# Designs tried in a protein design run: peptides against a protein of PDB entry 5VZU. Part 192

Target 1, 271 residues: chain A of PDB entry 5VZU
Amino acid sequence: GRTLEDIFHEHMQELILMKFIYTSQYDNCLTYRRIYLPPSRPDDLIKPGLFKGTYGSHGLEIVMLSFHGRRARGTKITGDPNIPAGQQTVEIDLRHRIQLPDLENQRNFNELSRIVLEVRERVRQEQQEGGHEAGEGRGRQGPRESQPSPAQPRAEAPSKGPDGTPGEDGGEPGDAVAAAEQPAQCGQGQPFVLPVGVSSRNEDYPRTCRMCFYGTGLIAGHGFTSPERTPGVFILFDEDRFGFVWLELKSFSLYSRVQATFRNADAPSPQ

## One batch from the design tools (peptide; made by RFdiffusion4, then SolubleMPNN)

Design b2_p26_6_s1 (from b2_p26_6, 15 letters changed)
Fold by OpenDDE base, seed 3:
Structure b2_p26_6_s1 (fold): chain B 271 residues (1-271), chain A 26 residues (1-26)
Amino acid sequence: as target 1 above (271 residues)
Amino acid sequence: DLIDEVLELLRDGLVPDVLFELHKIP
């Protein structure tokens, strides 16, 4: 019988062939778009830019990491047979930090799954609440026809009196203890391991992470069929490396900064 | 559910990675 390794090898060959056919069909009509590097901002989690990502059998892909307020985005610069170039492969919610457990409990996939799904439900609740506030504001601008309501008269009602006792009670201003924003612990990296049953292309990933956030990844069938967002974990390792755990796919993608310097890659200043 | 379909295909002796590649992948 075919081994699991034989099936995997055959399928990898088919994906490589499909990628080759796809790229070769465009050889006659390549439209080049200039890519600009995102401007770096002081509040960016890490420097934005190009990263090389690993996607299982698809091999090496190029992703642009950019920051948009409290969101980060990974945009495919290279496409594959499933997801074309220009799609947002990952969307990260920087409002929703994930706290990883100790190293022993990090091996438990069900514990990670619980943590991620609890955050997913909070994100859904916040989206529902924010949708209600936007709906109520539009309805009430009915044209108030200013009907001139008539001059009803000046009734004089009376004078009641005086008593003046000046009770001194010096209520001390209760110190509103400003909830001290816990100083962003200059994140001494915590030990990191993938959960048991999460696939990685290799065991050569950083064994220490700085912080994690909730995010969603884009998945699709061949030809970008039935695209959907799946929950996951963005893992910041360092300034040049991050990962994404695809929770439903039980897979891990590692992203490493492209160290090449690009000339004239800065976006033109908005005139 | 996608997980149940994957688990069914796993019972048929397909590798999880190959199963995700056959359906929906990143």
Scores: peptide ipSAE 0.078, ipTM 0.510, DockQ to the pose 0.031
Fold by OpenDDE base, seed 2:
Structure b2_p26_6_s1 (fold): chain B 271 residues (1-271), chain A 26 residues (1-26)
Amino acid sequence: as target 1 above (271 residues)
Amino acid sequence: DLIDEVLELLRDGLVPDVLFELHKIP
């Protein structure tokens, strides 16, 4: 049979060929679309904008990071043979912070996997509960024509008596010491390392992170076939760098801000 | 398993979408 190595080489050749075909088709029909930078809001986790991502064999891709309340979104500005431009490559839930373990336990992929899958299950439960509340509220208020049901007679239930006393003891409410949420030390980055077995194109990633969040990434076959969302971790390193760990694929993508100043890239004010 | 063997070949940081296709190869 073909070895996995043979299959890998054939697939890589196909990917390169598809990329070549796709890029060569641009020579005949370039559709230019103006890209607008999202407006920055004070509550945005970092300044929205263009980031360059390293995607292994695909090379350098451009992603627009934007904020939508408690969600962040990475949108592909550059397409590839699998995922076309305009697709949401990552969706981040800013309500679900991932707490990374200590540096020793961060090397354990199974521990990261456990943490992420626990958060995934919570997100799924919250979506199911919120779906039920929205479903029950459209109860058919059909006009119940109030037909007057006849007055059945009040049976006199009897007057049983008074008996009194005992004053049992007021047990002091034990002060539930609210576990002081350790103030998120907004200043000191947590030591960060990729788990063993997570592939990264480059070992040159930030070794400290500010915070992590649950998210999902988009994966698809060639030509955007069978697109699926896979669980992952959004890692904020600093104002200009973030990562995404693709959990099921044991891979890491690093994104760095495009430092180019764009004139007139601001979105037109909503009229 | 096939996934771990593919991931060993993919140590050079291949794209998640490529990994996805390789997992679909029978």
Scores: peptide ipSAE 0.022, ipTM 0.546, DockQ to the pose 0.034
Fold by OpenDDE base, seed 5:
Structure b2_p26_6_s1 (fold): chain B 271 residues (1-271), chain A 26 residues (1-26)
Amino acid sequence: as target 1 above (271 residues)
Amino acid sequence: DLIDEVLELLRDGLVPDVLFELHKIP
């Protein structure tokens, strides 16, 4: 019988072949789109740019990390048979920090799953509440039939005099001390380990992380069929490395910065 | 469950092609 290794080798060959067919079929009709590096902002969690990511059986892919206020996005620069180039492979909510437990409890997949699913439920509730406020505002523009209100005559109401002294009620505007978002203490990195049963292509991942956030990953069948978002954990290791735990897939993708300097890759300054 | 078999194969790093056609992946 075929060994599991034979099946894996055959699968890896098919994925490589599919990737080759996709890349080669484009060879005659390649619409080259120039990719610009996102401009760095002071508030960016790390410098935006190109990262090489591990996608299990698909191997290495290039992802652009960019920041959009309280969201980070990983956009595929290289596509695969499931997720084409230009798709947002990961979307990270920087408002929803994940607190990893101690190293012993990090090995428990069910504990990580609980933490992530609790955050997912909060995100869903916030989306529903924000959706309700937007929905109620549109309903009340029933067509006001412009009944021609009859021109009632302007009664000249008399000029009552001026004298009302404005009371200086100096209501001190209570300084709503904007709770200074405590600068995310880039504290001492916490020990990090993948949960038991989470697959990693490389066992060589950082064993210390700075912080984690809730995110969603994009998954699809071949040909981008039935695309959906699956919950996960964005793990910031350092300035040049991050990970994504695909919770439902029990897989881990490691992303490492592409150190290549590209000449003229900066977005043209808006003139 | 086919999902459990796929997850077991994913754990081993060994997802058969038939499973990639049937299953959503990143």
Scores: peptide ipSAE 0.111, ipTM 0.557, DockQ to the pose 0.030
Fold by OpenDDE base, seed 1:
Structure b2_p26_6_s1 (fold): chain B 271 residues (1-271), chain A 26 residues (1-26)
Amino acid sequence: as target 1 above (271 residues)
Amino acid sequence: DLIDEVLELLRDGLVPDVLFELHKIP
């Protein structure tokens, strides 16, 4: 039988060959499409733009990060055999912040898994509740047959103005205990480490993070077969770097801003 | 766990066919 080493060697050769064929076939007929960078908004978590991501087996890919209200999106600019270009590789819910534990407990994959799965269940509940309110509102528009109500001319104006007395009832001001907004623990970066068992292609990742959010990543088989969303953690390191922990895959992708200045990459101002 | 065994192989830079054919990847 083939050894695991033989299978691996053949598949690495196929992947390298597929990448080589992919890169070499591009030499013969490149259709260039201009990509515009999304406009930056003041409320954007970081400047939107192109990021260079590491996807374990696929190697290096280009992802566009963009912001859409309380959602961030990573869109593949480069495709691979599993997920074609133009697909949303990651969707981040900026409403659902993940709080990482202390550095010792961050090494525990089961603790991270618990935290992420609890947030996933909250997101599912919110979607079900919002779906129920939207569903009940549409059902009761039965066709009101607009019977033509006749034009009855009812006239009269009577004026009576009676003097209702001011009852003084001194209702006690119930002390609304203002729930003290816990001060948003200001932007001191938290020490960051990957959980034991999470694979990273590069061990040179930032050891401090600013914020983490719940997100979903897109996964598929070859040829974009059976695409699905898997839970994960978006990790903001700095203005130019973010990560994504693929929870079910136990993998980490690091994304670094493309520092190349693209001339004329700004979206044309809507005239 | 088969996943942990496959992940150990991935750490060693080994990507078994099972990951490409049977496992959905990003």
Scores: peptide ipSAE 0.070, ipTM 0.527, DockQ to the pose 0.031

Design b2_p26_6_s2 (from b2_p26_6, 13 letters changed)
Fold by OpenDDE base, seed 3:
Structure b2_p26_6_s2 (fold): chain B 271 residues (1-271), chain A 26 residues (1-26)
Amino acid sequence: as target 1 above (271 residues)
Amino acid sequence: DLIEEVLKLLEEGLVPEVLFELHKIP
């Protein structure tokens, strides 16, 4: 039977040609936007900056990695026929670490899928709970017109109730054992392999990873039609390399730091 | 499965070009 890979292979040249036509049509009217590099912060997982990514049939693309508290974002600097420049191609939740199993179980796509979908459900629950707290605060301060209701004389009922002795039971406040945030073991990297059936452009990806996080990727049809977020795994390999597993697409994108030094790329200090 | 969905669309007589227009890619 035809595989999805066979279908993509047959039309790979057409997709590359479409990308070329799309980019070449803009060559005559490139509105150059100045890109500012995100400021580096001490708490950033890695140095923010430009990364070259590989997206299956789309070829080489440039993304900006930035950190926003407990979230990381990959923003497209180059557009393609599906997703225009300036879109957030990946959004990473640094609150939700993915623990990869041993190397044998990492080959099982269903095991990775289970782990990711369990985290996705937790993220959805947290979003629902946080939405309820914001709703109750709009107390209708309707204008209570202060009608002066008259002073009826409330009678003096004398009830005597007795001298119950204060028992001193000093209930020790049970130490709420603050769930010790397991120190993020900046542990020795663990062996890494892609699950069977996850497509990679190159078998030349790092075989050791530092840590993984839950994230979502943006997917769309040609012309940015029906854009949606799909669940995935952000994989940190080292200071200069990360990956993203697109779970529903069964694909892997590798991102490598652009080593070019940009003069005057620092964002102007917010005055 | 995404592959089964794509194969079903082919069985329905959709040409691969239409599948690429419908296929969501990152």
Scores: peptide ipSAE 0.016, ipTM 0.389, DockQ to the pose 0.030
Fold by OpenDDE base, seed 4:
Structure b2_p26_6_s2 (fold): chain B 271 residues (1-271), chain A 26 residues (1-26)
Amino acid sequence: as target 1 above (271 residues)
Amino acid sequence: DLIEEVLKLLEEGLVPEVLFELHKIP
C-alpha cells in the first residue's frame, strides 16, 4: 500500500511539476509588474524588503516583508498553485510577543501549541472588544433634524476692566514620571530549536533567535480554494533571516533576505 | 490526527489528487 510518505512525495513531485509548467509556459509572454520596495522606517523591526522563503513542498518563493505600525506582513511576490502572487502569506502581530521556554521545553510541541493558542485567544478577545466599541459608536447617529434655530440678535457684551492681580503660581515640582526604560534591545539571542515533529525542509536553521511574535499564515487548496488563516509563530533570527512555524501544519518556513540591489525600486515619494 | 484523517480518506478510495484539493497548504 502507499505510505503517507509516498503520498507526500508524489504530492511534492506534482507541485514541483505544476510550478515548473507554470514557470515554463510563461517564458514566452511574461507580463512584468513593477514592484516597489517599502520605505524603511525607524520603528521597523528589521529593514523591509524581499526575502527568499522555503515552503516545504512548494520549494523556494519570494516574499516581500513590510511593516504597518504594530503589524508586519509577508506578501507573496511569487505564487504557487495554492496561494497566488500578491496574497499575504503571513500577518504578524508585533503587539503579541511569544516567549519561548528553555531549550528542553522548546522541544515539546504541545508546550509551543499551548503558548500560541493562549495568544490566539487573547487576540480574538481584543478583536471582539474593539468590534463592540466600534459598533456602539455607530448607533448614536440618530438623524438630528437640524431645526433652523432663529437668528437671535448679537447683544454687545460690555468691556469689563483690567484688574491684574499677580497670582503666585507656586509650581510644585511635577514628579518626574520615570520614563519606563524601553527594555534595551538586548541583542542577546536566546537559544532556539524546533519542536519535535515540526518539519523543516532544511536542518540548517539558526539555533538562536532575537524574539518571536504571534502571527497567522494563509493556507488554501489548489486554485486558492477555501483560503483560511492558520496560527503560527514569527521568529526573528537576525536582520536578514526570519522563520514562521505553521502550528497546525507542524511545519517551518525559513526566510532569507535577497541581497540583490535593485535600481529604481524605491517607492515614488508621495506627491 | 490529520494523518489518521488522510489515511481514512485513502482507505475510502479517494485518489491522491482529491486529497491534495482537501489539504490546505501555504
Scores: peptide ipSAE 0.103, ipTM 0.522, DockQ to the pose 0.023
Fold by OpenDDE base, seed 5:
Structure b2_p26_6_s2 (fold): chain B 271 residues (1-271), chain A 26 residues (1-26)
Amino acid sequence: as target 1 above (271 residues)
Amino acid sequence: DLIEEVLKLLEEGLVPEVLFELHKIP
């Protein structure tokens, strides 16, 4: 009988073959679209740009990392049979930091799963609360039929005089101490290890991370069928490396910056 | 677990080709 290992091996071969067919079909009729690197902003967690990501069975893919306020996005530059180019492979919520446990407890997948699912539930609650405020505001414009109630001429009651000196009660504007967003302490990197049972294509991943955030990854069947977002952890290792733990898939993708200098990849300055 | 789901589908007599079409991956 085929072993589970044989089945995974056959799947990897099929995905590699499909990727090869897709890439080879392009040789005869490549529609090139110019990609511009996103402009760097001072508040960007790291410099935006191109990264080489490992996608388990799909192998190496190119992803554009970009920052959009409190969100980061990984956009596929290379597609695969499941997720086409131009899709957001990862969406990172920079508001929702994941605190990894100590190195011993990081080996426990259930501990990571608990932490991520607790954050996922908070994100769902925030989305529901924000959805209710937007929903209640639209309901009350029932068309009030403006019955033209006849304007009875209410009489000119007389101009009583002016003199009420407004007491300048100088209410000191309470210093709303803008809670200084503590500059994200690029604290001493914490020891990092993948949980037991999380598959990595490469064991050569950084063993220290700076920060982790809640995120979602895009998954789909072949031909981009039934696409959905699955919970995960974005792991910032350094300026040039990040990871994504696909929680439900028990897989890890490592992303490394493309060090190539691209001539004319800067977005044209808005003239 | 994806592996447990695959194993269950195999126990149900699904062929691997159908399994891979059903599995959502990144």
Scores: peptide ipSAE 0.146, ipTM 0.570, DockQ to the pose 0.030
Fold by OpenDDE base, seed 1:
Structure b2_p26_6_s2 (fold): chain B 271 residues (1-271), chain A 26 residues (1-26)
Amino acid sequence: as target 1 above (271 residues)
Amino acid sequence: DLIEEVLKLLEEGLVPEVLFELHKIP
């Protein structure tokens, strides 16, 4: 089996080759595709846009972050030998928040793994239950024979009256103990550290995070072979930085907003 | 740097098509 070192060396050679081809061979003959930034919505977790990332063994990449209701997506703008551009490198479920433990327990990879896998099983259960309700509803459309509804004319008006008495019975108001919604511990970022054994290309990651969510990352072999979704954690640090922990790969990718002004990347206003 | 070159093209709202096809390089 290939070692992680063999895979890393292979991907480094591929990245060097890609860089060499791009800079030396295509310098004079590039076809360009226009991209548009997704429009910002008021309910977006952060402003959508382009982020520069470090992807484990894949090196540096550009990802577009976009929001789709209760989901976020990271779409590759740069391809790599494993995953082409335009693929969704990450899918984030904004319904499934990950609660990180205290800073001491965050160093424990097995604790993070437990938390993520428990959320993964909940997501699978919800998908199975929702699939079952959708399946049962389709089965019972037996052919409704259109029996001709006969036109029966029945008119009658009857008026009847009045009186019945106001029985007093004073049923005690059962104290609905309003389960005090513990105020979502808003706004104060929690201390953040990577688990022991999670690799990062950059040790200079934010040591405080705002929110974490369950997500899946796309992984594939060379040439986009056997693509699969692996569980992970989306970590929102701030308005301009997020991370993704690839749980099975024990890797962390840090993404930082591209601060450049994209003068020509705004979607044309719908005329 | 390749990423700086790509970022410059992205500032123009452009992506080289080669960046979409690099995964096919053997």
Scores: peptide ipSAE 0.027, ipTM 0.466, DockQ to the pose 0.606

Design b2_p26_6_s3 (from b2_p26_6, 13 letters changed)
Fold by OpenDDE base, seed 1:
Structure b2_p26_6_s3 (fold): chain B 271 residues (1-271), chain A 26 residues (1-26)
Amino acid sequence: as target 1 above (271 residues)
Amino acid sequence: SLIDEVLELLKEGLVPEVLFELHKIP
C-alpha cells in the first residue's frame, strides 16, 4: 500500500506539476462557478472566508474557512490533482483545544505527536460512548401494545394536612467553594515554532499563536484515490492567518486570508 | 501570475471550472 510519505511525495510532485497544468488548462477555461462566502456569526472563532495556502510559486490552494457550531471546516475552493474542489481539506474540532508546550519542547515532534494522539483517542472514545447511548435507545422500542389503561376514577384529593412545625434545623450551608474557573488565558499569544522535522514551504510563518485545536486533514492520491483523514493541529495565529500541522506527513500548511473586497460573493440574503 | 488572476476572479465570487476538475487530469 502507499505510505503516507509516498502520498505526500506524490502530492508534492503534483504541486510542482500543477504549475504546468494550470498554465496549460487555465488559458482554455471559459467557464466559471459562482461561490458565496459563508455568513459570519458572532460566535465564530474568526471571520469566515477565503484563505490562500502558501504553497509558493508551484501551487494554488484556496480554502473556504467556515464555522459549524463546535467544528470549523476548510473546504477546498480550488481542486488539486489529488483532492477535488468542494472536499473538506481540514475539519477542526473546536471542543478539543491543544495546549502546546513551552518553546523548547515545541521543537520535539514526539511531544506534539503524543499530545495530538492523546486528543485523538479522547475523540474516539467520545464517539464510541455517544454511539452506545444512541444504540441502546433504539433497542427497547419493542411494540408495547398499549393496553388501554382503564380510566381509574379521579379519587378526590383529600383535604387539610396539618401545620407541621418549622423545625429550625440550621444546617450550616457548607461553603461550596466554587472553584473559580481560572479565566482561560485566551488572550496571551504563545510563542510558536514548528517541531524539528516538520517541513514548511515557507519559513515566514508566525512565531506566535493564539490557540490550537485538534483536527483532521484529508489526504488522497492522484485522482482522489484512497482518501483518508489524518490527525493534525489547527493553529490560529491571528484573524487572518491559520496553519495546519499534518502530523503523519510531518508538514505544515500556512493559510492567509484573501484580503480582497469581495464583490458579489456574499450569499444571497434568504428571501 | 495565474494565482493573481484566480484571486481576482475569486474577488468577484468566481472560480474557473478547471480548478474543480484538476483531479481528473491524467
Scores: peptide ipSAE 0.289, ipTM 0.858, DockQ to the pose 0.580
Fold by OpenDDE base, seed 3:
Structure b2_p26_6_s3 (fold): chain B 271 residues (1-271), chain A 26 residues (1-26)
Amino acid sequence: as target 1 above (271 residues)
Amino acid sequence: SLIDEVLELLKEGLVPEVLFELHKIP
């Protein structure tokens, strides 16, 4: 019988063939779009720019990393048969940090799954609460026709009364020193390992991570059919490397900075 | 998981082509 390995191998061959057919069909009608590098900001988690990412059976793809306030985005610069170029392959919520357990418990996929799904539920609750505040503000400014209602009279309600005494007690307002949340020290990197059962194309991934965040990844069928977002973990390794764990897919993508320098790649100043 | 569901469909003798349509990947 076909082994699971044989089926995965056949699947990889078909994806390579589909990628070849897709790229070859465009040889007669290539539309070129100029890409600009995102401007770097002081508050960016790492320098934005081009990364080479590993997408399992698709192989190597180019992704642009950019920062948008409390969100990071990975945008496909290269497309594949499932997700076309220009799509947001990953969206990272920089408000929701993932705390990885110790190295022993990091091997447990169910523990990582629990942590991610708890954060996903918090994100969903925050979106529901923020949706209610935006709805109430469209109050009906119905035209209040100013009907001139008449001058009803001055009733004289009365006078009482007494003297209660001025008790002094000057309780000093205890200065609630707002404990300044110490800026989370960019602490010594935590030991990192993939959970058992998470597939990586290369076992040569960094074994130490700086920080992790909740994120979502885009998945689709061939031809970008039924696109949806799945939960995952963004893992920052260093200034030039990050990963994404696709939780439901039990897969890991490693992203490494493209070291090539591009002339005239900066966005034109907004006029 | 989506992978586990697909692995069960493969055990049921669904051809890989049908699985490509069912498999959403990044």
Scores: peptide ipSAE 0.194, ipTM 0.586, DockQ to the pose 0.032
Fold by OpenDDE base, seed 4:
Structure b2_p26_6_s3 (fold): chain B 271 residues (1-271), chain A 26 residues (1-26)
Amino acid sequence: as target 1 above (271 residues)
Amino acid sequence: SLIDEVLELLKEGLVPEVLFELHKIP
């Protein structure tokens, strides 16, 4: 019989071949679409742009990172046999920061899993509550009461109301305790390590991260069959590098900024 | 986990063609 190693090797060979066929079909396509870089905003977590991502078995792919208020999005520029180009490979909720434990507890996959799943449940609850508020607001289309005919404006007379004396109520200035805006400390980088059992294609990932956020990644079968969102962790390392931990897949993708100058990639000015 | 399910399918001796259909990956 085939060993488990033989089966994995055969699967990897077929996946590489299918990826090669799929990418070669695009190389033979003379129909190109222009891609515009997202405009940078001062509130963006890092500069938006193109990143090269490592997807384990898929290898190297190009992803566009963009910011949409309190959400970040990774969009595939290259496709693969599972997830075609133009799909949102990652969606990051910048409202839901993940605090990593100490370096010892970061090695524990079950601890990371617990933290991520607790955030996932909070996100689901907030979506249900916000869905209920939006649902209840639509239900109060009370019956359109028939417009009563415009009754003529009766000119009632200007009654002179009397001289109310100005009471000098000297309200003490309540000390507005200025809630000290804790300066958004560009968080001191914390030590970072992948949990035991999380696979990385490259061991050369950054060992310090700035911050982490809850996110979801898109997964599908071959030919984009049964696509679904799986929970994960967005890891911001620096201005040019981020990662995504695919929790259910026990895998890590590293994304590095493409340092190329793109000509004609500026979005046309809104006319 | 999804990876644990895929690993169990591989232990059952599923061929790679079936893995392409069943294994959801990013």
Scores: peptide ipSAE 0.046, ipTM 0.428, DockQ to the pose 0.033
Fold by OpenDDE base, seed 5:
Structure b2_p26_6_s3 (fold): chain B 271 residues (1-271), chain A 26 residues (1-26)
Amino acid sequence: as target 1 above (271 residues)
Amino acid sequence: SLIDEVLELLKEGLVPEVLFELHKIP
């Protein structure tokens, strides 16, 4: 009987073949789109740019990492049969740090799953609360049918005199203590290990990480069917490496910076 | 997990090709 390993191997071969067909059939009819490197900002967690990512059965793909305020985005530069080029393969919420447990408890997938799902629920609650404030503001502009109530002549009430002493109600502006964004402590790198049962294409991943964030990955069926976001963990290892743990898939993608220098890859300065 | 779901579907006699069409991946 075919083992599960045989089935995964056959599927991996099929995905490689599909990728080969997709890349080879279009050799004569390729539409080229110029890609610009995102400008680096001082507040960027790491330098934005091109990374090579491991996508299990799809193998290596090129992803552009960019920063958008409190969000980081991985955009596929190379596509596959499931997720086409130009899609946001990962979206990272830099507001929601994941605190990894000690190295012993990091091996427990259920512990990581608990931590991630708790953060997912907080993100969901924040989205619901922000949605309610936007919803209540629109509801009150029911068209007041201005029935023209007849203008009864309001009698000239007499001019009461001016002596309103301005009460200096010195309402102390309540110091909205701006919750000081705890500066992303470039803490000493913590020991890192993948949970048991999380698959990695390569066991050669960094064994220390700087910080982790909640994120979502994009998954779809063949032909980009039924695309959805799955919860995961963005792992920052260093300036040139990050990972993404696909929680539901029990898989790990390692991303390493493309060290190639591209001439004229910078976005043209707005003249 | 995806693997556990695949395993259950295999126990149900679903063909792997159908499984991979049903499974969403990154």
Scores: peptide ipSAE 0.233, ipTM 0.600, DockQ to the pose 0.024

